# Ledger of designs, part 28: peptides against a protein of PDB entry 3HTU

Target 1, 75 residues: chain A of PDB entry 3HTU
Amino acid sequence: RRPEEWGKLIYQWVSRSGQNNSVFTLYELTNGEDTEDEEFHGLDEATLLRALQALQQEHKAEIITVSDGRGVKFF

## One batch from the design tools (peptide; aimed at target 1 F24 T25 G71 F75)

Design b2_p25_6_s2 (made by RFdiffusion4, then SolubleMPNN; from b2_p25_6, 9 letters changed)
Fold by OpenDDE base, seed 5:
Structure b2_p25_6_s2 (fold): chain B 75 residues (1-75), chain A 25 residues (1-25)
Amino acid sequence: as target 1 above (75 residues)
Amino acid sequence: GSVTEEDIKLLEEKLKEIKEEEEEE
């Protein structure tokens, strides 16, 4: 899958689970309990980041960087 | 912007918890 395709899957999960406007760490998206049954579980962080960047271009997400790491807010 | 101060605080707390969990392993 391309990053854009991963982004679509991730955003679909966010939307269908009713978690729009929620903040996630990158870790919990791919390693968390809530996504264990999702295709993107276990996705490498580099690809995840590219996927989120694609969503960001569509104004569906904003990647957040703080001192202890990164996260993302979905819209 | 679209990301609020509360969003950032929440993220930092999440990251702190992850870090602490990793250090306990």
Scores: peptide ipSAE 0.635, ipTM 0.875, DockQ to the pose 0.796
OpenDDE base, seeds 1, 2, 3, 4: peptide ipSAE 0.633, 0.633, 0.630, 0.634; ipTM 0.874, 0.874, 0.873, 0.874

Design b2_p25_6_s3 (made by RFdiffusion4, then SolubleMPNN; from b2_p25_6, 12 letters changed)
Fold by OpenDDE base, seed 5:
Structure b2_p25_6_s3 (fold): chain B 75 residues (1-75), chain A 25 residues (1-25)
Amino acid sequence: as target 1 above (75 residues)
Amino acid sequence: SSVTEEDIKKLEEKLKKLKEREKLE
């Protein structure tokens, strides 16, 4: 899958689960319990970031960088 | 749609907990 395709899967999960406007760490998206049944569970961080960047270009997400790590907010 | 200060706070709290779990393992 291309990053854009991963982004679509991730956003679909966010939308289906009603978690739009929620903030996530990158870790909990791919390693958390809530996504264990999702195809993107276990996705490497590099690919995840590219997927999120694709969503960001579509104004569906914003990657957040703080001193202790990164996360993302979905819209 | 924009990231708020509350969003940042929530993220930092999540990250703090994450780091704490990592330290315990």
Scores: peptide ipSAE 0.694, ipTM 0.896, DockQ to the pose 0.839
OpenDDE base, seeds 1, 2, 3, 4: peptide ipSAE 0.691, 0.692, 0.691, 0.694; ipTM 0.895, 0.896, 0.895, 0.897

Design b2_p25_6_s4 (made by RFdiffusion4, then SolubleMPNN; from b2_p25_6, 11 letters changed)
Fold by OpenDDE base, seed 5:
Structure b2_p25_6_s4 (fold): chain B 75 residues (1-75), chain A 25 residues (1-25)
Amino acid sequence: as target 1 above (75 residues)
Amino acid sequence: SSVTQEDIEKLKEKLKELKEEEEKK
């Protein structure tokens, strides 16, 4: 899958689960309990970032970087 | 940006919890 395809899957999950406007760590998206049954579970962080960047271009997400790590907010 | 200070604080809390969990390994 291409990054934008992964982004689509991720955003679909966020939307269907009613978690728009929520903040996530990158880890909990791919390693958390809530996504265990999703196709993107276990996705490597590098590919995840590219997927989120694709969503960011569509104004559907914003990647957040702080001193303790990175996360993302979905819209 | 569309990210609020509350969002930042929420993320920091999540990252803190993540770090603590990793340190327990």
Scores: peptide ipSAE 0.675, ipTM 0.891, DockQ to the pose 0.761
OpenDDE base, seeds 1, 2, 3, 4: peptide ipSAE 0.670, 0.673, 0.670, 0.675; ipTM 0.889, 0.890, 0.888, 0.891

Design b2_p25_7 (made by RFdiffusion4)
Pose (drawn by RFdiffusion4):
Structure b2_p25_7 (pose): chain A 75 residues (1-75), chain P 25 residues (1-25)
Amino acid sequence: as target 1 above (75 residues)
Amino acid sequence: SFEEEQESLKEKAEAEAEKREEERE
């Protein structure tokens, strides 16, 4: 599955829950306790980072760099 | 210890996102 197909699925989960301006760590998206029964749970950080970069090009997400890790804000 | 590190990382990501929103305003 390509980066942008994960990107669409990630974006749909965020939009439907009313988290349209929420900030997330990349870890909690693929390994957190809220996303355990989600389809993208267990996705590696590299593919997740690319899926997020595709969303950023569509102005649907902003990747945040915080010293020892990564996060993301969705729009 | 790992859960505390993840909570600290989340707080830092929220603070950085708020700083960038203030700069855009």

Design b2_p25_7_s1 (made by RFdiffusion4, then SolubleMPNN; from b2_p25_7, 15 letters changed)
Fold by OpenDDE base, seed 5:
Structure b2_p25_7_s1 (fold): chain B 75 residues (1-75), chain A 25 residues (1-25)
Amino acid sequence: as target 1 above (75 residues)
Amino acid sequence: EEKKKLEELKEKVEEKAKEIEAERA
């Protein structure tokens, strides 16, 4: 799958799951309990980042950078 | 230990997100 395809799957999960919190760490998305049944579970961080960057270009997400790492906010 | 680090990271990400939102308001 291409990064934008992964992004689509991730965003679909975010919207379908009715998440009350739109902010996630990268680890939560690929290693969290809530995404265990999703195809993107276990996705490598590099590919995940590219996927999120694709969503960011569409204004559907924003990558958040802090001193200890990165996260993402979905819109 | 690792779990705690992840929790702290989450808090920082959430805080930063709020700051960005407030700045754009």
Scores: peptide ipSAE 0.604, ipTM 0.882, DockQ to the pose 0.897
OpenDDE base, seeds 1, 2, 3, 4: peptide ipSAE 0.598, 0.604, 0.600, 0.599; ipTM 0.879, 0.882, 0.881, 0.880

Design b2_p25_7_s2 (made by RFdiffusion4, then SolubleMPNN; from b2_p25_7, 9 letters changed)
Fold by OpenDDE base, seed 3:
Formats: sequence, structure tokens, C-alpha cells
Structure b2_p25_7_s2 (fold): chain B 75 residues (1-75), chain A 25 residues (1-25)
Amino acid sequence: as target 1 above (75 residues)
Amino acid sequence: SEEKKLKELLEKAKEEAEKREEERE
């Protein structure tokens, strides 16, 4: 899958589960219990980042960098 | 845990992220 396609799957989950306006660490997004049944569960971080960057271009997400790591907020 | 600490930092950044989104509208 292309990053954009992964992004679509991720955002579909966000919308279905009502997680819009929520923030996630990158780890919990792909390794947490809340996404264990999703196709993107276990997705490698590099691909995840590219997917999120694609969503960011569409203003559907924002990758947040803090001193000790990164996460994402979905809109 | 470090993971929880990161989550807390991200939560603190939510409002600023939302402001930036609003500014783009």
C-alpha cells in the first residue's frame, strides 16, 4: 500500500471510532489495543509517518513533535 | 512510563494544534 492508502485506512478508523480531535503517540496508534483489529496495526513507524504526513497534507492530522518524541492529532 | 509522559505532552499540545487548523480555515 502507498502511504496515502495507509493514511486513508487510519483516518477511516479515526472517524468510525470517534477519535477525531484526539492525540496519539505513534506507538499506541499501531501497537495499542484500540487498533489491534485494524489492518494498520503493527505498521512500521517509517511507513506510519509517511501515511500521517499524507493526512497532514489534507489537514486531517498534525504530527506533533515534543522534546521526547512525536505523536499525531487527528482532526 | 515514558510512553505515558509523551502522551501527556501531546495532550498539552492539542489546543495549539487546533488553533493552527482554525487559522488555516
Scores: peptide ipSAE 0.380, ipTM 0.765, DockQ to the pose 0.408
OpenDDE base, seeds 1, 2, 4, 5: peptide ipSAE 0.359, 0.368, 0.370, 0.361; ipTM 0.751, 0.753, 0.756, 0.749

Design b2_p25_7_s3 (made by RFdiffusion4, then SolubleMPNN; from b2_p25_7, 14 letters changed)
Fold by OpenDDE base, seed 2:
Structure b2_p25_7_s3 (fold): chain B 75 residues (1-75), chain A 25 residues (1-25)
Amino acid sequence: as target 1 above (75 residues)
Amino acid sequence: SEKKKREELLKKAKEKAEEIEKERE
């Protein structure tokens, strides 16, 4: 799958679960208990980041950088 | 621990998100 396709799957999950405007760590999205049944569970961080960047271009997400790492907010 | 580090990161990320939201209001 292309990053854009992964982004679509991730955003669909966020929307279906009613978690828009929520903030996640990258780890939570691919390793968390809440996404165990999702296709993107276990996705490598590099691909995940590209997927989130694609969503960011569409103004559906914003990657948050802090001193300890990165997170993401969905809209 | 790694778990604690992730929790701290989440906390900081949420705090920054709140700051961004306030600045955009």
Scores: peptide ipSAE 0.345, ipTM 0.777, DockQ to the pose 0.886
OpenDDE base, seeds 1, 3, 4, 5: peptide ipSAE 0.339, 0.213, 0.333, 0.339; ipTM 0.776, 0.708, 0.773, 0.776

Design b2_p25_7_s4 (made by RFdiffusion4, then SolubleMPNN; from b2_p25_7, 15 letters changed)
Fold by OpenDDE base, seed 4:
Structure b2_p25_7_s4 (fold): chain B 75 residues (1-75), chain A 25 residues (1-25)
Amino acid sequence: as target 1 above (75 residues)
Amino acid sequence: SEEEKRKELLEKAKKKAKELEEKKK
């Protein structure tokens, strides 16, 4: 899958699960219990980041960078 | 623990997100 395709799957989960306006660490998005049954569970962080960047261009997400890691806010 | 580190990052991210929301108002 292309990053854009992963982004689509991720955002579909966000929308259908009612997680809009929620904030996640990148780790919990792909390694957390809430996404264990999703296709993108276990996705490597590099690919995840590219997927989220695609969503960010569509104004569906905003990547948050802090000194000790990264997170994302979905809209 | 790794869980504590995760929670710390999450709180930082949430705080930053809140700040961004306030700036956009």
Scores: peptide ipSAE 0.161, ipTM 0.643, DockQ to the pose 0.873
OpenDDE base, seeds 1, 2, 3, 5: peptide ipSAE 0.156, 0.147, 0.152, 0.142; ipTM 0.642, 0.635, 0.641, 0.633

Design b2_p25_8 (made by RFdiffusion4)
Pose (drawn by RFdiffusion4):
Structure b2_p25_8 (pose): chain A 75 residues (1-75), chain P 25 residues (1-25)
Amino acid sequence: as target 1 above (75 residues)
Amino acid sequence: EEEEEETLKEKAEAEAARRDEEREE
C-alpha cells in the first residue's frame, strides 16, 4: 500500500472522531492505545512519515519536529 | 518508555501552539 493510501485512511480516522485540529505523535498513531483496533496500527514510521508528507502537500496535516521524535497536527 | 512518550506528546503540543501563534501575528 502506497504512502498516500495510508494518508487517506489516517485522515479519515482523524476527521470522523472530531480531532480535526489534534496533535499526535507518530508513535501513538501506529502504536498508541486509542488506535489499537485501527487498520494503520503497526505501520512502520518510515511509511507513516511519507503518508503524512502526502497529507501535508494537500494542506491536511503539518509535521512537527520535536527534538527526539516526530509529531503531526491535522486540519 | 511511557514517560518518554508523554514528554514527547507535551513538546509536540507546545510546538504546534507556538506555530499557531506565529500564523496569527

Design b2_p25_8_s1 (made by RFdiffusion4, then SolubleMPNN; from b2_p25_8, 14 letters changed)
Fold by OpenDDE base, seed 5:
Structure b2_p25_8_s1 (fold): chain B 75 residues (1-75), chain A 25 residues (1-25)
Amino acid sequence: as target 1 above (75 residues)
Amino acid sequence: MEEKLKELLEKIKEKAEEREEEEEE
């Protein structure tokens, strides 16, 4: 799959799963229990970043960088 | 927007710190 395709899958999950808080660390997205049954679970961070960057271009996500790591907010 | 961004950064930071603490245990 291309990064854009991964981004689509990720955003579909975000949309169909009602989230009270749409803020995640990158690790939570691909390694957390909430996504264990999703196709993108276990996705490497490099590919994940490219997927999120694609969503960011569509104003569907915002990548957040902090001292201890990176995260993302979905819109 | 500045305040909202600050809140988001804190949320991410808190989660990231929790993860790192769990990794070190």
Scores: peptide ipSAE 0.262, ipTM 0.687, DockQ to the pose 0.103
OpenDDE base, seeds 1, 2, 3, 4: peptide ipSAE 0.232, 0.153, 0.172, 0.255; ipTM 0.672, 0.618, 0.635, 0.683

Design b2_p25_8_s2 (made by RFdiffusion4, then SolubleMPNN; from b2_p25_8, 15 letters changed)
Fold by OpenDDE base, seed 5:
Structure b2_p25_8_s2 (fold): chain B 75 residues (1-75), chain A 25 residues (1-25)
Amino acid sequence: as target 1 above (75 residues)
Amino acid sequence: SKEKLEELKKKIEEKAKELEKEKEE
């Protein structure tokens, strides 16, 4: 799959799951319990980042960087 | 560790709120 395709799958999950909190660390998106049954679970961070960047271009997400790591907010 | 990830998430949430305020300004 291309990064854009992964982004689509991730965003579909976010939208359908009705998350009250739309902020995630990159780790919990691919390694967390909430996404264990999703196709993108276990996805490497490099590919994940590219997928999120694609969503960011569509204004569906914003990658957030702090001193200790990165996360994302979905819209 | 789990604790470090929780701390990281808190920082990300705070940063997200700051960015939202900056966008509105």
Scores: peptide ipSAE 0.536, ipTM 0.842, DockQ to the pose 0.863
OpenDDE base, seeds 1, 2, 3, 4: peptide ipSAE 0.527, 0.534, 0.529, 0.529; ipTM 0.837, 0.841, 0.839, 0.840

Design b2_p25_8_s3 (made by RFdiffusion4, then SolubleMPNN; from b2_p25_8, 15 letters changed)
Fold by OpenDDE base, seed 5:
Structure b2_p25_8_s3 (fold): chain B 75 residues (1-75), chain A 25 residues (1-25)
Amino acid sequence: as target 1 above (75 residues)
Amino acid sequence: EKKKLEELKKKIEEKAEELEKKREE
C-alpha cells in the first residue's frame, strides 16, 4: 500500500470510531489496543509518518512534535 | 513505559492546543 492509502484507512477508522479525543501518540495509533483489529496495526513508524503527512496535506491531520516524541491530531 | 506514553500524550495534547491558538490569532 502507498502512504496515502494507509492514510485513508487510518482516517476511516478515526471517523467511524467516534473518539472522544482525536489526539494520539504515534505508538498507540499503530500499537495500541484500540487499533488491534485494524489493518494498519503494526505499521512501521516511517510509513505511518508518510501516511499522516498525506492526511496533513488534506488538512485532516496535524503531526505534533514534542521533546519526547511525536503524535497526531485528527480533524 | 506506559506511564511515559501517557505523559507523552499529555504533552502532545497541550502542544496541539497551543498550535490551535496560534493559528486562530
Scores: peptide ipSAE 0.619, ipTM 0.882, DockQ to the pose 0.842
OpenDDE base, seeds 1, 2, 3, 4: peptide ipSAE 0.613, 0.617, 0.615, 0.616; ipTM 0.880, 0.881, 0.880, 0.880

Design b2_p25_8_s4 (made by RFdiffusion4, then SolubleMPNN; from b2_p25_8, 14 letters changed)
Fold by OpenDDE base, seed 5:
Structure b2_p25_8_s4 (fold): chain B 75 residues (1-75), chain A 25 residues (1-25)
Amino acid sequence: as target 1 above (75 residues)
Amino acid sequence: MKKKLEELKKKAEEKAKEREEEEEK
């Protein structure tokens, strides 16, 4: 899958789970309990970041960088 | 790990809120 395709899957999960406007750590998205049944669970961080960047270009997400790591807010 | 994750999430939420408030101005 391309990063854009991963982004689509991630955003679909966010939308159908009603978590728009929520903030996640990158770790939560791929290693969290809430995404255990999703195809993107276990996705490597590099690919995840590219997927989120694709969503960011569509104004569907915003990547947040903090001292201890990165998070993302979905819209 | 869990405590670190929670702290990171809190910081991310705070920063997101701050940026949103800045955008409103």
Scores: peptide ipSAE 0.270, ipTM 0.698, DockQ to the pose 0.905
OpenDDE base, seeds 1, 2, 3, 4: peptide ipSAE 0.247, 0.264, 0.248, 0.253; ipTM 0.677, 0.693, 0.678, 0.687

## One batch from the design tools (peptide; aimed at target 1 V23 R70)

Design b2_p26_1_s1 (made by RFdiffusion4, then SolubleMPNN; its pose is not in this set)
Fold by OpenDDE base, seed 2:
Structure b2_p26_1_s1 (fold): chain B 75 residues (1-75), chain A 26 residues (1-26)
Amino acid sequence: as target 1 above (75 residues)
Amino acid sequence: SEEEKKKKEEEDKKKVKEKLEKIKKE
């Protein structure tokens, strides 16, 4: 899958679960219990980041960087 | 306002930091 396609799957999950405007760590999206049944569970961080960057270009997400790592907010 | 945007940004960063700390402690 292309990063844009992964981004679509992730955003669909966020929308269906009603978690828009919520903040996630990258780890939560790929390793969290809430996403165990999702296709993007276990996705490598590099691909995940590219997927989120694609969503960010569409103004559907904002990548947040802090000293200990990165997170993302969905819109 | 720009102040409100900055405040929201800092709050989001704080949330990310807190989540990362929880994961680190697991």
Scores: peptide ipSAE 0.513, ipTM 0.838, DockQ to the pose 0.948
OpenDDE base, seeds 1, 3, 4, 5: peptide ipSAE 0.099, 0.488, 0.112, 0.101; ipTM 0.612, 0.825, 0.619, 0.615

Design b2_p26_1_s2 (made by RFdiffusion4, then SolubleMPNN; its pose is not in this set)
Fold by OpenDDE base, seed 4:
Structure b2_p26_1_s2 (fold): chain B 75 residues (1-75), chain A 26 residues (1-26)
Amino acid sequence: as target 1 above (75 residues)
Amino acid sequence: SEEEEEKERKEDIEKVKKKLEELKKK
């Protein structure tokens, strides 16, 4: 799958689960209990980041970078 | 408003920091 395709799946999950306007760490998205049944669970962080960057270009997400790591806000 | 957006952004950043700290404790 292309990063954009992964981004679509991730955003669909966010929307269906009613978690828009929520903040996640990158770890939560791919390793968290809430996404265990999702296709993107276990996705490598590099691909995840590219997927989120694609969503960010569409104004559907904002990647938050802090000293201790990265997170993402979904809109 | 711009002020509200900035406030929300700061709160989101703090949420990320908190989550990362919790993750670090594991």
Scores: peptide ipSAE 0.584, ipTM 0.866, DockQ to the pose 0.876
OpenDDE base, seeds 1, 2, 3, 5: peptide ipSAE 0.576, 0.519, 0.570, 0.579; ipTM 0.862, 0.842, 0.860, 0.863

Design b2_p26_1_s3 (made by RFdiffusion4, then SolubleMPNN; its pose is not in this set)
Fold by OpenDDE base, seed 4:
Structure b2_p26_1_s3 (fold): chain B 75 residues (1-75), chain A 26 residues (1-26)
Amino acid sequence: as target 1 above (75 residues)
Amino acid sequence: SEEEKEKEREEDKKKVEKKLKELKEK
C-alpha cells in the first residue's frame, strides 16, 4: 500500500470509532490495544509517518512534535 | 482565532507529552 492508502485506512478508523479531535502517539496507532484489529496495526513508524503526512496535507491530521517524540491529532 | 488555536496546540502538545511519559513508565 502507498502511504496515502494507509492514511485513508487510518482516517477511516478514526472517523468510525469517533476518535476525531483526539491526540495519539504514533505508538498508540500501530501498537495500541484500540487498533489491534485494524490493518494498519503493526505498521512501521516510517510508513506511518508518511501516511500521516499525507493526511496532514489534506488537513485531516496534524503531526505534533514534542521534546520526547511525536504524536498526531486528527480532525 | 489564532490565539485560541495556539492555546489548543499547546494543550495538544501537553497531551502528547503526557502519553509519551506514560509509555516510558511502562
Scores: peptide ipSAE 0.641, ipTM 0.887, DockQ to the pose 0.931
OpenDDE base, seeds 1, 2, 3, 5: peptide ipSAE 0.638, 0.636, 0.641, 0.641; ipTM 0.886, 0.885, 0.887, 0.887

Design b2_p26_1_s4 (made by RFdiffusion4, then SolubleMPNN; its pose is not in this set)
Fold by OpenDDE base, seed 5:
Structure b2_p26_1_s4 (fold): chain B 75 residues (1-75), chain A 26 residues (1-26)
Amino acid sequence: as target 1 above (75 residues)
Amino acid sequence: DEEERKKRREEDKKIVAERLEELKKK
């Protein structure tokens, strides 16, 4: 899959899941219990980052960088 | 409002940082 295709799957989950929180660490998104049944669970961080960057270009996500790692906010 | 947007960004950073710290403790 291309990054934008992964991004689409991720954003579809965000839109459907009814999550009360739209902020995730990258680890939570691909390794958390909430995404265990999703196709993108276990996705490597490099590919995930490219997918999120594609969503960011569409103003559907914002990548958050802190000293000890990264997260993402979905819109 | 620019200041409000900046505050939201800082809050989101704190959320991410806090969760990363929680993961470290596991």
Scores: peptide ipSAE 0.594, ipTM 0.882, DockQ to the pose 0.867
OpenDDE base, seeds 1, 2, 3, 4: peptide ipSAE 0.587, 0.589, 0.589, 0.591; ipTM 0.879, 0.880, 0.879, 0.881

Design b2_p26_2 (made by RFdiffusion4)
Pose (drawn by RFdiffusion4):
Structure b2_p26_2 (pose): chain A 75 residues (1-75), chain P 26 residues (1-26)
Amino acid sequence: as target 1 above (75 residues)
Amino acid sequence: EEEELKEEQEKLKEEAEEEAEKREEE
């Protein structure tokens, strides 16, 4: 599955829950306790980062760099 | 080990929220 297909699924989960301006760690998206029964749970951070970059190009996400890790804000 | 990892992740989330607030203010 390509980066952008994960990106569409990631974006849909965020939009439907009312988290349209929520900030997330990349870890919590693929390994957190809210996303356990989500389809993207267990996705590696590299593919997740690319899927997020595709969303950023569509102005649907902004990747945040915080010293020892990564986060993301969705729009 | 699992409790330490949860604490690191909570700190990382708080830092990411603070950085998003700073960017919104600019």

Design b2_p26_2_s1 (made by RFdiffusion4, then SolubleMPNN; from b2_p26_2, 12 letters changed)
Fold by OpenDDE base, seed 2:
Structure b2_p26_2_s1 (fold): chain B 75 residues (1-75), chain A 26 residues (1-26)
Amino acid sequence: as target 1 above (75 residues)
Amino acid sequence: MEEERKEKLKKLLEEIKKKAEEREAE
């Protein structure tokens, strides 16, 4: 899958689960219990980041960087 | 270890959420 295709799957989950405007660490999205049944569970961080960057270009997400790592806010 | 990882994740999440809230207020 292309990054934008992964992004679509991730955003679909966010929308269906009512997580719009929620904040996640990158680890939570791919390794958390809430996404265990999702196809993107276990996705490598590099691919995940590219997927989120695609969503960011569409104004559907914002990647947040702090001293200890990165996260994302969905819109 | 797993427990240590959980603590780091929790702290990271708090920082990210705080930063997100600050940006929302801008």
Scores: peptide ipSAE 0.202, ipTM 0.686, DockQ to the pose 0.937
OpenDDE base, seeds 1, 3, 4, 5: peptide ipSAE 0.096, 0.113, 0.122, 0.201; ipTM 0.596, 0.605, 0.614, 0.692

Design b2_p26_2_s2 (made by RFdiffusion4, then SolubleMPNN; from b2_p26_2, 14 letters changed)
Fold by OpenDDE base, seed 5:
Structure b2_p26_2_s2 (fold): chain B 75 residues (1-75), chain A 26 residues (1-26)
Amino acid sequence: as target 1 above (75 residues)
Amino acid sequence: DEEERKEKLKELKKKIEEKAKELEAE
């Protein structure tokens, strides 16, 4: 799958999950319990980042970087 | 260990949430 395709799957999950909190760590998205049954579970961080960057270009997400790592906020 | 790793991820998320709030306020 292309990064854009992964991004679509991720965003679809975010949109349909009814999450009260739209902020995630990168690890949480691919290794968390909430995404265990999703196709993108276990996705490598490099590919995940590219997928999120694609969403960011569409103004659907914002990648956030702090000293200890990265996360993302979905819109 | 696993517990330490879990705690670090929790702290990371908190930092990300705080940063997100700051960016939203800009």
Scores: peptide ipSAE 0.581, ipTM 0.873, DockQ to the pose 0.880
OpenDDE base, seeds 1, 2, 3, 4: peptide ipSAE 0.572, 0.578, 0.573, 0.576; ipTM 0.869, 0.872, 0.870, 0.871

Design b2_p26_2_s3 (made by RFdiffusion4, then SolubleMPNN; from b2_p26_2, 13 letters changed)
Fold by OpenDDE base, seed 4:
Structure b2_p26_2_s3 (fold): chain B 75 residues (1-75), chain A 26 residues (1-26)
Amino acid sequence: as target 1 above (75 residues)
Amino acid sequence: SEEERRKELEELLKKAKEKAAKREAE
């Protein structure tokens, strides 16, 4: 799958689960309990980041970087 | 624990976003 395709799957989950406007660490998206049944569970962080960047270009997400790590907010 | 660490990071991210939003509104 292309990053954009992964992004689509991720955002579909966000929308279906009502997680819009929520913030996640990158780890939570691919390793958290809430996404265990999703196809993108276990996705490597590099690919995840590219997927999220694609969503960010569509204004569907914002990658947040702080000193302690990175996360994402979905819109 | 790692779980506590993740929760703490999530909270920091939330706060960071809120803080950024406030700055944008000012």
Scores: peptide ipSAE 0.132, ipTM 0.600, DockQ to the pose 0.357
OpenDDE base, seeds 1, 2, 3, 5: peptide ipSAE 0.117, 0.123, 0.119, 0.117; ipTM 0.588, 0.593, 0.585, 0.590; seed 3 fails the geometry check

Design b2_p26_2_s4 (made by RFdiffusion4, then SolubleMPNN; from b2_p26_2, 12 letters changed)
Fold by OpenDDE base, seed 5:
Formats: C-alpha cells, sequence, structure tokens
Structure b2_p26_2_s4 (fold): chain B 75 residues (1-75), chain A 26 residues (1-26)
C-alpha cells in the first residue's frame, strides 16, 4: 500500500471508532491495544509518518512535534 | 523496562495533548 492508502485506512478507523480523544502518539496508532485488529497495526513509523503527512495535506490531521517526540491530532 | 517505556509514552502523550489544546485555543 502507498502512504495515502494507509492514511485512508487510519482516518476511517478514527472516524468510525468514536474515540473520546482525537490526539494520539504515533506509537498508540500502530502499537496500541485499540488498533490491534486494524490492518495498520504494526506499521513502521516511517510509513506511518508519510501516511499522516498525506492526511495533513488534506487538512484531516495535524502532526504535532514536541522535544521528546511526535503525535497527531485528527479532524 | 516495559514500565519505564510506558511512563515515557504517557509523558509524551500529555505533552502532545497539552500542545494540541493550546493550538486549538489560538
Amino acid sequence: as target 1 above (75 residues)
Amino acid sequence: SEEEEKEKLKKLLEEIKKKAKEREEE
């Protein structure tokens, strides 16, 4: 799959899951218990980042960078 | 250890969520 395709799958999960919070660490998305049954679980961080960057271009997400790491907020 | 990594993740999450909230208030 291409990064854009991964982004689509991730966003679909976020939209349908009804999560209380729309902010995640990159680790939570691919290694968290909440995504164990998702196709993108276990996805490497490099590909994940590219997928999120694609979503960011569509204004569906915002990658947040802090001194200790990165996360993402979905819209 | 696993516990230490979990705590690091929690700290990171709090920082990110705090920053996200600040961005929304701007």
Scores: peptide ipSAE 0.191, ipTM 0.675, DockQ to the pose 0.853
OpenDDE base, seeds 1, 2, 3, 4: peptide ipSAE 0.179, 0.141, 0.133, 0.151; ipTM 0.665, 0.622, 0.619, 0.634

Design b2_p26_3 (made by RFdiffusion4)
Pose (drawn by RFdiffusion4):
Structure b2_p26_3 (pose): chain A 75 residues (1-75), chain P 26 residues (1-26)
Amino acid sequence: as target 1 above (75 residues)
Amino acid sequence: SVPLVDTGTLTPEQLAALKARVEAAA
């Protein structure tokens, strides 16, 4: 599955829960306790990062760099 | 392009700390 297909699914999960301006770590998206039964749970950070970059190009997410890791804000 | 930073497996404490810093940065 390509980066942008994951991007669509990631974006749909965020939008439907009312988290349209929420900030997430990349880890909690693929490994957190809120996304355990989500389809993207277990996705590697490299593919996730690319899916997020695709969303950023669509102005749907902003990737945040915080020293020892990565986060993202969704719009 | 944003470079990858692999955080590995995190404890609940490490994840909470990372989350708080990410929220502050946003």

Design b2_p26_3_s1 (made by RFdiffusion4, then SolubleMPNN; from b2_p26_3, 14 letters changed)
Fold by OpenDDE base, seed 2:
Structure b2_p26_3_s1 (fold): chain B 75 residues (1-75), chain A 26 residues (1-26)
Amino acid sequence: as target 1 above (75 residues)
Amino acid sequence: SVPLIDVGELSKEEAEELMKKVKEAA
């Protein structure tokens, strides 16, 4: 899958679960219990980041940077 | 606490939530 395709799957999950405007760590999205049944569970962080960047270009997500890690907010 | 370097459109509450999660993961 291309990053844009992964982004679509991730955003669909966010929307279906009613978690728009929620904040996640990158780890939660790919390693959390809430996404265990999703195709993007276990996705490597590099690919995840590219997927989120694609969503960011569409104004559907914003990647947040802190000293000890990164997060993302979905819109 | 871990400093935020780019919070974008996050509110204070959302930023604090993220900081908490990052801290717990560290």
Scores: peptide ipSAE 0.294, ipTM 0.743, DockQ to the pose 0.083
OpenDDE base, seeds 1, 3, 4, 5: peptide ipSAE 0.291, 0.291, 0.282, 0.196; ipTM 0.742, 0.741, 0.740, 0.687

